# Peptides against a protein of PDB entry 4QMF, part 11

Target 1, 175 residues: chain A of PDB entry 4QMF
Amino acid sequence: ESSFMTLFPKYRESYLKTIWNDVTRALDKHNIACVLDLVEGSMTVKTTRKTYDPAIILKARDLIKLLARSVPFPQAVKILQDDMACDVIKIGNFVTNKERFVKRRQRLVGPNGNTLKALELLTKCYILVQGNTVSAMGPFKGLKEVRRVVEDCMKNIHPIYHIKELMIKRELAKR

## One batch from the design tools (peptide; aimed at target 1 A118 N156 I160 K164)

Design b1_p12_8_s1 (made by RFdiffusion4, then SolubleMPNN; from b1_p12_8, 5 letters changed)
Fold by OpenDDE base, seed 2:
Structure b1_p12_8_s1 (fold): chain B 175 residues (1-175), chain A 12 residues (1-12)
Amino acid sequence: as target 1 above (175 residues)
Amino acid sequence: MEVDMSELLKKL
């Protein structure tokens, strides 16, 4: 038996309660058991004797990890698909100054969210910037690019530099 | 360097 547990912040509790039946139904298709503990503030996923593919537990682990980081269920549940990967990038530890952190995080989003939208399109990833983490879902190659841009942004390299580079690479790949 | 992100998105 394999089991994974993830803690979630208190502000996420109400949402998780509302969608937990949907989580249970999605995991039941794979014979993965799940538990929402409101006292501890945790989600747990477990294999059962009926679990056919033992590797699906790793995707279930990723599902609860994404849900804990504010990814909405309709997006997070896509992690159970074979071709879908994810990454949760911790950004809160790159900068000690709170104002500098907020400014750099805002650069990642950009005016009207345009910087983030451009990055999503170029990497073919879903990207959510929330609190001290950036959650991303998509192809492995795209996720690698997202992590680079996000971490470099927190290191004071403006995302526009990487976006321009990705645009050039995309144009070259079409010829 | 202020890049017009709106123009960049139009090219995507």
Scores: peptide ipSAE 0.055, ipTM 0.758, DockQ to the pose 0.436
OpenDDE base, seeds 1, 3, 4, 5: peptide ipSAE 0.053, 0.054, 0.055, 0.038; ipTM 0.758, 0.760, 0.759, 0.731

Design b1_p12_8_s2 (made by RFdiffusion4, then SolubleMPNN; from b1_p12_8, 4 letters changed)
Fold by OpenDDE base, seed 1:
Structure b1_p12_8_s2 (fold): chain B 175 residues (1-175), chain A 12 residues (1-12)
Amino acid sequence: as target 1 above (175 residues)
Amino acid sequence: MEVDMSELLKEL
């Protein structure tokens, strides 16, 4: 039997407590057991003898990973779908200067969140910028594009240049 | 949320 555990930050505890029954219900459909440990600050998912799809445990792992990174449950639970993949991109290590980090992270979001929304549309991904990570959910191709744009942004390549490139590529692909 | 692509392109 397989199990996976993830730690979550203290500020997520109250939210996770409120939605944990929903997590349990979603995973029960796949005969995956789950445990919320408030003392340790961890979530655990486990296969059971009744688990019929061995691959679903990996999706359950991804579910708790996404939840730990502030993805809301209604979005995170979509990871259990076969066609949905995810990526958690660590962005905190690209820049040592805090002010520069914040500035570059803000570029990903842009005015009124428009830059991020444009990137979501072009890549067909859900994207959440939170703390030192960017969580993304969508098709593998889109996720690869998101990771490139996000990491390049932290490397001081403005997302708008990638957005323009993606727009051009999209138009070319329609022909 | 509506995205104005024209405004985004102006930032280039």
Scores: peptide ipSAE 0.034, ipTM 0.687, DockQ to the pose 0.109
OpenDDE base, seeds 2, 3, 4, 5: peptide ipSAE 0.034, 0.033, 0.033, 0.032; ipTM 0.667, 0.668, 0.691, 0.669

Design b1_p12_8_s3 (made by RFdiffusion4, then SolubleMPNN; from b1_p12_8, 6 letters changed)
Fold by OpenDDE base, seed 4:
Structure b1_p12_8_s3 (fold): chain B 175 residues (1-175), chain A 12 residues (1-12)
Amino acid sequence: as target 1 above (175 residues)
Amino acid sequence: MEVDMSELLSKL
């Protein structure tokens, strides 16, 4: 028997309440139980006696982690697929100055979201920049690249450097 | 640093 719990910020409560039936239905397909605790502000997932695949609980854990970090359900639920991985990158501790933090975080998004879009395309990942975290979903290779770019951005290495590099590597790989 | 991503995106 395995159980995982994650806390979520108060501002997510309304949304989580709205989609929790969908979460329950998605997890029921795998015989994973789930609980939304609005008092504690937590989500819990648990194996049941009917859970066949013991590994699915880890994906359920990741699901609630993603939901807690503002990933919308239609995207987050894709984590239950075997070929999908995720990463939640904490970015809030790289710089103490709030303005510098906001500026560097905004660089990840870029004008009209174009920087983020480029990074998503190059890594084949979904990427959400929200609050003090960046959530990513995709192949392991792509996730590794996302983490590098995100962390380097917070260390004052502009994402455009990595994007150009990834583009060049992509073109070379086609030859 | 200002970055124009429009051209880069068009190449993806």
Scores: peptide ipSAE 0.049, ipTM 0.753, DockQ to the pose 0.493
OpenDDE base, seeds 1, 2, 3, 5: peptide ipSAE 0.042, 0.048, 0.046, 0.045; ipTM 0.736, 0.749, 0.750, 0.750

## One batch from the design tools (peptide; aimed at target 1 H158 I163)

Design b2_p13_1 (made by RFdiffusion4)
Pose (drawn by RFdiffusion4):
Structure b2_p13_1 (pose): chain A 175 residues (1-175), chain P 13 residues (1-13)
Amino acid sequence: as target 1 above (175 residues)
Amino acid sequence: DEELEELAKEIIE
């Protein structure tokens, strides 16, 4: 009955093609069927007659969505867990110009990826920047904070204020 | 940007 599908770019195809057997196995634990269409370049997740809890299909949808945005499989299967939520942030429709977009996304990730790593440490979330999207996984509150930072960064508001704020909050909680 | 990079290094260390 329930079926969700997503598209993936070609540079991702090879990776998925070799790890797909691991995906249908992880989904087989929940009795969710899945198909990889190479010509169309898509992934599909479906519920079956023997699926125990159909609602997990939402998590399965998130899984393939994370897989379409260059999130590694070992990190991605964690979405099938309970205390895990995700958020794939679209950053494409903030800037009409291409140079400025790269400027702000590069500001988002920063030198050696340090500021991006700093966000991972402060929001306690896994964050991955790829093309037109920023994929995040972890606690709901930290996810809200990540979306806030990313969206406010793709707009010309620098991430330094946010990182300082989160650092101050963390030290205040240390007390 | 330099200030943010310094803050980020501090947080990571």

Design b2_p13_1_s1 (made by RFdiffusion4, then SolubleMPNN; from b2_p13_1, 4 letters changed)
Fold by OpenDDE base, seed 4:
Structure b2_p13_1_s1 (fold): chain B 175 residues (1-175), chain A 13 residues (1-13)
Amino acid sequence: as target 1 above (175 residues)
Amino acid sequence: DEELDKLSKEILE
């Protein structure tokens, strides 16, 4: 039997409590057990004797990881699909200055969220910028691009540059 | 992708 646990911040407690029945139902379909511990502030997923696919526990692990990082359940639950991967990119350690951090993080989003939306479309990924992490879900190749853009942004390479590159690559692929 | 094209123009131009 395999078990995975993740901690979540206090501000997520109310939401997680609200959607936990949905989490349970989704995981029950795969015979994965789950526990929400409000005292510890943790989520746990476990295989059971009835778990048929041993690999599903890893997806369940990813599910609770995503939920802990503020990804909404309707999106996070998609991780249970075979063709869906995810990445949680830590961005809080690239710069020491809080103001600089905030500015660079905001660049990922851009005016009206257009920068982020463009990146999502180009990579075919879902991307959520929240706190000290960026959560992404999508195809593996897209996720690699997202991580590159996100990390480079925190290294002061403006996302617009990468978006331009991705656009060029997209156009070349059409030829 | 028409939406992407629109967004790209707004961002890059």
Scores: peptide ipSAE 0.089, ipTM 0.797, DockQ to the pose 0.124
OpenDDE base, seeds 1, 2, 3, 5: peptide ipSAE 0.080, 0.075, 0.085, 0.079; ipTM 0.792, 0.784, 0.793, 0.793

Design b2_p13_1_s2 (made by RFdiffusion4, then SolubleMPNN; from b2_p13_1, 5 letters changed)
Fold by OpenDDE base, seed 4:
Structure b2_p13_1_s2 (fold): chain B 175 residues (1-175), chain A 13 residues (1-13)
Amino acid sequence: as target 1 above (175 residues)
Amino acid sequence: DEELDKLSQEILE
C-alpha cells in the first residue's frame, strides 16, 4: 500500500472542506482512499486493496498537491486523466526583496492577465499564479516551457520575450 | 488561434 500526504495553508481550509466530498467521490472511482485532516491541515491519499491501477496513486498525490496550492477542484481533478501532467513551480526563492518578487510575479500575469493567458494558449497549459508557487497542468512539453518562462521571469527575463519566441516557433511549425 | 493572435498583438505591439 502507498500513501501520500500534503499540508495545506490555513486559508485553504474552508474551501477544501467544501469540496472534499467531491474529492472523495472522484478518488473512489479509482478505489483510492482519502482523508482531510483539519487539525493538522493535511490531505492524505492511500491505495486500498481494491486499487486496480497502482499508478493512479501518483496522480492522486498530484491532485492533493494542486489543491493545496489553490488550484480549484474542477481543474485539479483533471490530473486524474492519463494525458494530463502537472507541475508546481516554487517562485518564492528567486529574489529576496519582497517588492521585487511581487513585481516579477505580476509580470507573469500581465495587464488584465493577458500575459498569462497568452502563455497558457501557447503551451496548452492551465497556469495559476498564487503566492509563492505557480501551478501548471497540461502536456509535458508545455509544462517544460511554462517552467522555463516562469523561472526566467523570476530571474528578470520578461515573459514577453519568451512569448514572442514561442509565437515564432509556432509560426515555424505551421510551415 | 485567433484569441492568441489578439492577445499577442496586445502585449507585443
Scores: peptide ipSAE 0.051, ipTM 0.762, DockQ to the pose 0.124
OpenDDE base, seeds 1, 2, 3, 5: peptide ipSAE 0.042, 0.045, 0.042, 0.043; ipTM 0.752, 0.757, 0.752, 0.756

Design b2_p13_1_s3 (made by RFdiffusion4, then SolubleMPNN; from b2_p13_1, 5 letters changed)
Fold by OpenDDE base, seed 4:
Structure b2_p13_1_s3 (fold): chain B 175 residues (1-175), chain A 13 residues (1-13)
Amino acid sequence: as target 1 above (175 residues)
Amino acid sequence: DEELEKLSNEILS
């Protein structure tokens, strides 16, 4: 496909308006066109006749997906780099009870955000917990680990268990 | 990574 569109929540509108010129400039480097529709609440990216690399449209798709999920532009724009991948993990459907959901989501963050920071370092990923999704950016191996930890956390497996596991694996990998 | 070691010790203690 030559174009992709994503919707964004209303509370994201003001921020997206603020950074949209930066989005446009970043995508212009790849001859990808983009549109911010404030009426519909959507972002669109599309190839042009001058688009050199057709695969870049997929990264542009990921960019607007990340932006819609509250990832800041300076971080989200890194998705356009060849060595960067991303994942948006839906966590809202694992638990029906709102209080239980909030508690488990908070476990991912931990005291002072230290749990999340540790996970970021262990997986070499950027991780943002926001609303009903967790957005992650980094290497594929790291992303796979992040998804496992995040989903297991929502299934009531405490992140500490996985942190211990990842620490052991890290030590074993050292030569 | 010294930061990781510090953080891991804090959360695992």
Scores: peptide ipSAE 0.155, ipTM 0.845, DockQ to the pose 0.122
OpenDDE base, seeds 1, 2, 3, 5: peptide ipSAE 0.147, 0.150, 0.154, 0.147; ipTM 0.840, 0.842, 0.843, 0.841

Design b2_p13_1_s4 (made by RFdiffusion4, then SolubleMPNN; from b2_p13_1, 5 letters changed)
Fold by OpenDDE base, seed 4:
Formats: C-alpha cells, structure tokens, sequence
Structure b2_p13_1_s4 (fold): chain B 175 residues (1-175), chain A 13 residues (1-13)
C-alpha cells in the first residue's frame, strides 16, 4: 500500500472542506482512499486492496498537491486523466526583496491577465499564479515551457520575450 | 489561434 500526504495553508481549509466530498467521490472511482485532517491541516491519499491501477496513486498525490496550492477542484481533478501532467513551481526563493518579488510575479500575469493567458494558450497549459508557487497543468512539453518562462521571469527575464519566442516557434511549426 | 494573436499583439505592442 502507498500513501501520500500534503499540508495545506489555513486559508484553504474552508474551501477544501467544502469540496472534499467531491474529492472523495472522484478518488473512489479509482478505489483510492482519502482523508482530510483539519486539525493537522493535511490531505492524505492511500491505495486500497481494491486499487486496480497502481499508478493512479501518483495522480492522487498530484491532486492533493494542486489543491493545497489553491487550484480549484474542477481543474485539479483533471490530473486524474492519463494525458494530464502537472507542475508546482516554487517562485518564492528567486528574490529576497518582497517588492521585487511581487513585481516579477505580477509580470507573469500582466495587464488584465493577458500575459498569463497568452502563455496558457501557447503552452496549452492551465496556469495559476498564487502566493509563492505557480501551478501548471497540461502536456509535458507545455509544462517544460511554462517552468522556463516562470523561472526566467523571477530571474528578471520578462515573459513577453518568451511569448514572442513561442509565437515565432509556433509560426515556424506551421510551415 | 485568433485569440492568441489578439492577446499577443496587445501585450507585445
């Protein structure tokens, strides 16, 4: 039997409590057990004797990881699909200055969220910028691009530069 | 992708 646990911040408690029945139902389809511990502030997923696909536990692990990082359930649950991967990118350790951090993080989003939207479209990924992490879901190749753009942004390489590059690559691929 | 083009033009210009 395999088990994975993740902690979640206190501000997520109310939401997680609200959607936990949905989490349980989604995981029950795969015979994965789950526990929400409000005292510890943790989520746990476990295989059972009835778990048929041993690999699904890893996706369940990813599910609770995403939920802990503020990804909404309707999006996070898609991780259980075979063709869906995810990445949680830690961005809080690239800069020490809080103001600089906030500015660079905001660059990822851009005016009206258009920068992020463009990046999502180019990479075919879902991307959520929240706190000290960026959560992404999508194809592996897209996720690699997202991580590059996100980390470079925190290293003071403006996302617009990467978006331009991605657009050029996209155009070249059409030829 | 028309939406992408529109968004890209908006942010790049």
Amino acid sequence: as target 1 above (175 residues)
Amino acid sequence: DEELNKLSEEILE
Scores: peptide ipSAE 0.068, ipTM 0.782, DockQ to the pose 0.125
OpenDDE base, seeds 1, 2, 3, 5: peptide ipSAE 0.059, 0.060, 0.067, 0.059; ipTM 0.779, 0.774, 0.779, 0.778

Design b2_p13_2 (made by RFdiffusion4)
Pose (drawn by RFdiffusion4):
Structure b2_p13_2 (pose): chain A 175 residues (1-175), chain P 13 residues (1-13)
Amino acid sequence: as target 1 above (175 residues)
Amino acid sequence: SIVEKAIEEMEEE
């Protein structure tokens, strides 16, 4: 009955092609069927007659979505867990110009990826920047904070204010 | 720390 599909770029195909057996196995635990269409370049997740809880298909949809945005499989299967949520942030329709987009995304990740890592430490979330998207995984509150930072960064508001704020909040909680 | 270093790098921008 329930079926969700997603598209993936070609540079990702090789990786998925070699880890797909691990994906259908992880999904087999929940009795969710999955197909990988190479010609179309897509992934599909379906519920079956023998699926215990059909609602997990939503999580399965998130899994393949994370896989389409260059999130590594070991990190991605965590979405099948309970205390895990995700958010794939689209950053394409903020800037019409290409140069400024790269400027702000590079500001998002920063030198040596430090400021991106700092966000991971402060929001307690896994964050991955790829092409037109920023994929995030972890606690719901931290996810809200990540979306807030990313969206406010793709708009010309610098992440430094947010990082400082989160640092101050963290030290206040330390007390 | 990594956080402190990241703040310093952003202040340099």

Design b2_p13_2_s1 (made by RFdiffusion4, then SolubleMPNN; from b2_p13_2 with I2L M10L E12K)
Fold by OpenDDE base, seed 2:
Structure b2_p13_2_s1 (fold): chain B 175 residues (1-175), chain A 13 residues (1-13)
Amino acid sequence: as target 1 above (175 residues)
Amino acid sequence: SLVEKAIEELEKE
């Protein structure tokens, strides 16, 4: 059998305990086993002898990865759908200065969250900015765009310029 | 703002 394990930060423990029965039920539909280890602070998914589609284990891996990075279960569980992909973008290493990091990360969100909302609409992705990572879920093309914008933002290219570019591209594609 | 206007237009589609 195949198995994958991910560690989660301590602050996620309480939430993960509350939703783990739902995780188990969702994975049971695919005959994927799962374990929440509160001592180690880990989640594990594994195939069983009854697992029909061996590829589903990769989606299960992505599920626990998303949950570890603060994506809520109702959103994260959508990764089990065949047409849904995800990306976890590490943003913590682009800038060493803490204040600069916080400022650039905040630019991704923008006033009232509007920058992030615009980006979500333009890329057709779900996007969550949390801690040192940005989690995204959606079509591969959209995810590619999200990663570009996020990384460029951490490199001091303001997201508004990408939003303008994406708006233009969208308008041109409609014609 | 420009972003707010963009959101409004996108939500209409």
Scores: peptide ipSAE 0.340, ipTM 0.896, DockQ to the pose 0.128
OpenDDE base, seeds 1, 3, 4, 5: peptide ipSAE 0.335, 0.336, 0.352, 0.338; ipTM 0.895, 0.895, 0.900, 0.896; seed 4 fails the geometry check

Design b2_p13_2_s2 (made by RFdiffusion4, then SolubleMPNN; from b2_p13_2, 5 letters changed)
Fold by OpenDDE base, seed 4:
Structure b2_p13_2_s2 (fold): chain B 175 residues (1-175), chain A 13 residues (1-13)
Amino acid sequence: as target 1 above (175 residues)
Amino acid sequence: SLVEEAIKLLEEE
């Protein structure tokens, strides 16, 4: 039997408590057991003797990983679908200066969240910028693009440049 | 802006 555990920040505790019954119900459909440990601040998923598809445990692992990174449950639970992949991109180590970090991170979001929205549409991904990570869910091709844009942004390549590039690529693909 | 135009184009598809 397989088991995976993920730690979560203290500020997520209240929310996770609120939605944990929903997590349990979603995983029960696949006969995956789960535990929320409020003392340790961890989530655990594990296979049972009744688990039919052994690969689903990896998706359950991804589920708790996403939840730990502030992805809302209604979105995170979609990871259990076969056609859905995810990526958690660590952005906190690209820039040491806090102000510079915040500025570059904010560029990913942009005015009124429009930059992020454009990226989501272009990549067909869900994207959440939170803390020191960017969480993304969607097709593998889109996820690769998201990671490139996100990391380049932290390297001081403005997302607008990539948006333009992605738009051009999209037009070329229609030919 | 470019971003806004991109959004419009993409939402129209």
Scores: peptide ipSAE 0.322, ipTM 0.883, DockQ to the pose 0.127
OpenDDE base, seeds 1, 2, 3, 5: peptide ipSAE 0.304, 0.308, 0.309, 0.307; ipTM 0.876, 0.877, 0.877, 0.878

Design b2_p13_2_s3 (made by RFdiffusion4, then SolubleMPNN; from b2_p13_2, 5 letters changed)
Fold by OpenDDE base, seed 4:
Structure b2_p13_2_s3 (fold): chain B 175 residues (1-175), chain A 13 residues (1-13)
Amino acid sequence: as target 1 above (175 residues)
Amino acid sequence: SLVEEAIELLEKE
């Protein structure tokens, strides 16, 4: 039997408590057991003797990973679908200066969240910028693009440049 | 802006 555990920040505790019954119900459909440990601040998923598809445990692992990174449950639970992949991109180590970090991170979001929205549409991904990570969910090809844009942004390549590039690529693909 | 234009184009598809 397989088991995976993920730690979560203290500020997520209240929310996770609120939605944990929903997590349990979603995983029960696949006969995956789960535990929320409020003392340790961890989530655990594990296969049972009744688990039919052994690969689903990896998706369950991804589920708790996403939840730990502030992805809302209604979105995170979609990871259990076969056609859905995810990525958690660590952005906190690209820039040492806090102000510069915040500035570059904010560029990903942009005015009124429009930059992020454009990226989501272009990549067909869900994207959440939170803390020191960017969480993304969607098709594998889109996820690769998201990671490039996100990491380049932290390297001081403005997302608008990539948006333009992605738009051009999209037009070329229609030919 | 380019971003807004991109959104508009993409939402039309």
Scores: peptide ipSAE 0.339, ipTM 0.891, DockQ to the pose 0.127
OpenDDE base, seeds 1, 2, 3, 5: peptide ipSAE 0.316, 0.323, 0.322, 0.322; ipTM 0.883, 0.884, 0.884, 0.885

Design b2_p13_2_s4 (made by RFdiffusion4, then SolubleMPNN; from b2_p13_2, 4 letters changed)
Fold by OpenDDE base, seed 4:
Structure b2_p13_2_s4 (fold): chain B 175 residues (1-175), chain A 13 residues (1-13)
Amino acid sequence: as target 1 above (175 residues)
Amino acid sequence: SLVEQAIEELEKE
């Protein structure tokens, strides 16, 4: 049997409490057990003797990872689908200056969230910018592109440059 | 803006 645990920040506790029954129900379909530990501030998933697909535990691991990084449950639970992958991109270490960090992180979102929306559409991914991480869900090819754009943004390459590039690539792919 | 134009184009697909 296999188990995985992830810690979550205190500010996430209230939300996780409210949706944990839904988490349990979703994982029960796969005979994966789960535990929310409010004292430690952790989520745990584990296989049981009734777990049929041993690979589902890895998806359950990803589920709690996404939830810990503020991805809403209705979106995060999609990770249990076979065709869905995810990535949690750590962005907090690219820039030491807090103001610079905030500015670059905000560039990912853009005015009215339009930059992020464009990236989501171009990569066919869900993207959430929160705190020191960017969480993404979607196809592997899209996730690779998201990581490139996100990390480059933190390296002071404006996302608009990548949007142009992705648009060009999209047009070329239609030929 | 370019971003807005991109969104519009992408949403048409």
Scores: peptide ipSAE 0.354, ipTM 0.900, DockQ to the pose 0.127
OpenDDE base, seeds 1, 2, 3, 5: peptide ipSAE 0.337, 0.341, 0.339, 0.341; ipTM 0.895, 0.894, 0.894, 0.896

Design b2_p13_3 (made by RFdiffusion4)
Pose (drawn by RFdiffusion4):
Structure b2_p13_3 (pose): chain A 175 residues (1-175), chain P 13 residues (1-13)
Amino acid sequence: as target 1 above (175 residues)
Amino acid sequence: IIEEAIKEMEEEL
């Protein structure tokens, strides 16, 4: 009955093609069927007659969504767990110009990816920047903070104020 | 790592 599908770019196809057997196996634990269409370049997840809890299909949808945005499989299967949520942030429709977009996304990730790593340490979330999206996984509160930082960064508000704020909050909690 | 990231952002500004 329930079926969700997503599209993926070609540069991702090879990786998925070699790890798909691991995906259907992880989904087989929940009795969710999945198909990889190479010509169309898409992934599909479906519920079956023998699926115990159909609601997990939402998590399965998130899994293939994370897989379409260059999130590695070992990190991605964690979405099938309970205390895990995700958020794939679209950053395409903030800037009409390409140069400025790259400027702000590069500002988002920063030198050696340090400021991006700093966010991961402060929001306690896994964050991956890829093309037009920023994929995040982890606690709901930290996810809200990540979306806030990313969205406010793609708008010309620098991430330094947010990082400082989160650092101050963390040290205040340390007390 | 956080302190270094703040330092790099301050330099950029």

Design b2_p13_3_s1 (made by RFdiffusion4, then SolubleMPNN; from b2_p13_3 with I2V M9L E11K)
Fold by OpenDDE base, seed 1:
Structure b2_p13_3_s1 (fold): chain B 175 residues (1-175), chain A 13 residues (1-13)
Amino acid sequence: as target 1 above (175 residues)
Amino acid sequence: IVEEAIKELEKEL
């Protein structure tokens, strides 16, 4: 038996209650059991005797991790696909000053979300900037690029420099 | 799309 548990913040409870039947249905297809504990504020996934693929439990672990970090279910459930990976990047500890943190985090989004959209397109990732974390889903190569850009942004390297680099690389790949 | 996004970002730099 393999089991994983993830805590979620209180503000996420109402949403998780709403979608939990959908989570259960998605995991049942893989014979993974799941539990939502509203008292503890936790989600648990576990293998059963009928679980055929032992690796799917790791994807189920990632699913609840993403859900805990405000990723919507229709996006998060894609983690169960074989070609999909994810990353949860902690950004809260790079700066001590709250205003500086907010400013640098906002640079990841940019005006009208254009910075984030450009980064998503260039890396072929889904990216969600929320609270003290950035959640990303996509190919492993793209996730590596996202993490670099996100962490460098929190270190005061503006995302535009990386976006320009990624754009040049994309143009070279078309030739 | 990406090129347009970059142009807008460059205006803020």
Scores: peptide ipSAE 0.038, ipTM 0.725, DockQ to the pose 0.747
OpenDDE base, seeds 2, 3, 4, 5: peptide ipSAE 0.036, 0.047, 0.038, 0.034; ipTM 0.707, 0.728, 0.719, 0.696; seed 3 fails the geometry check

Design b2_p13_3_s2 (made by RFdiffusion4, then SolubleMPNN; from b2_p13_3 with I2V E8L M9L)
Fold by OpenDDE base, seed 4:
Structure b2_p13_3_s2 (fold): chain B 175 residues (1-175), chain A 13 residues (1-13)
Amino acid sequence: as target 1 above (175 residues)
Amino acid sequence: IVEEAIKLLEEEL
């Protein structure tokens, strides 16, 4: 039997309590057990003797990881689908200066969220910029592109440059 | 400038 645990920040507690029954129901379909520990501030997923697909525990691990990083349940639960992958990109260590960090992180979002929306459309990914991480869900190719754009943004390469590049590549692929 | 560029790119999607 396999088990995975993820810690979550205190500010997520109220939300996680609210949706935990939904998490339980979603995982029960796969005979994966789950526990929300409010004292420790952790989520745990476990295989059971009734777990049919041994690989689903890895998706359950990813589910709680996404939830811990503020991804809403209706989006995060899609990770249980076979065709869905995810990535949690740590962005907090690229820049030591807080103001510079905030500025570069904001560039990922852009005016009215348009930069992020464009990136989501081009990569066919869901993308959430929160705190010191960017969470992404989608096809592996798209996730690779998202990671590149996100990390380069933190390295002071403006996302618009990559978005333009992705647009060009998309047009070339249609020919 | 960036916002305008994004809008233009979105129209191309």
Scores: peptide ipSAE 0.043, ipTM 0.700, DockQ to the pose 0.155
OpenDDE base, seeds 1, 2, 3, 5: peptide ipSAE 0.042, 0.037, 0.038, 0.035; ipTM 0.720, 0.692, 0.696, 0.679

Design b2_p13_3_s3 (made by RFdiffusion4, then SolubleMPNN; from b2_p13_3, 5 letters changed)
Fold by OpenDDE base, seed 1:
Structure b2_p13_3_s3 (fold): chain B 175 residues (1-175), chain A 13 residues (1-13)
Amino acid sequence: as target 1 above (175 residues)
Amino acid sequence: IVEQAIEELEKEL
């Protein structure tokens, strides 16, 4: 038996209650059991006797991790696909000053979300900037690029530098 | 799309 548990913040409770039947249905297809504990504020996934793929429990673990970090269910459930990976990047500890943190985090989004959209397109990832974390989903190579850009942004390297680099690489790959 | 996003970002720098 394999089991994983993830805590979620109180502000996610109402949403998680709303979608939990959909989570259960998605995991039932893989014979993974799940539990939403509203008292503890936790989600649990576990293998059953009918679980035939032992690796799917790790994807189920990632699913609840993404849901805990405000990723919507229709996006988060894609983690169950074989070609989909994810990353949850902690950004809250790079700077002590709150205003500096907010400013650097906002640079990841940019005006009208254009910076984030450009980064998503270039890396072929979904990216959600929320609170003290950035959640990303996509191919492993793209996730590595996202983490670099996100962490460097929190270290005061503007995302535009990396976006230009990724664009040049894309143009070279078309040749 | 990406090129347009970069151009918009460069205007703010």
Scores: peptide ipSAE 0.056, ipTM 0.743, DockQ to the pose 0.723
OpenDDE base, seeds 2, 3, 4, 5: peptide ipSAE 0.040, 0.058, 0.041, 0.035; ipTM 0.720, 0.741, 0.722, 0.706; seed 3 fails the geometry check

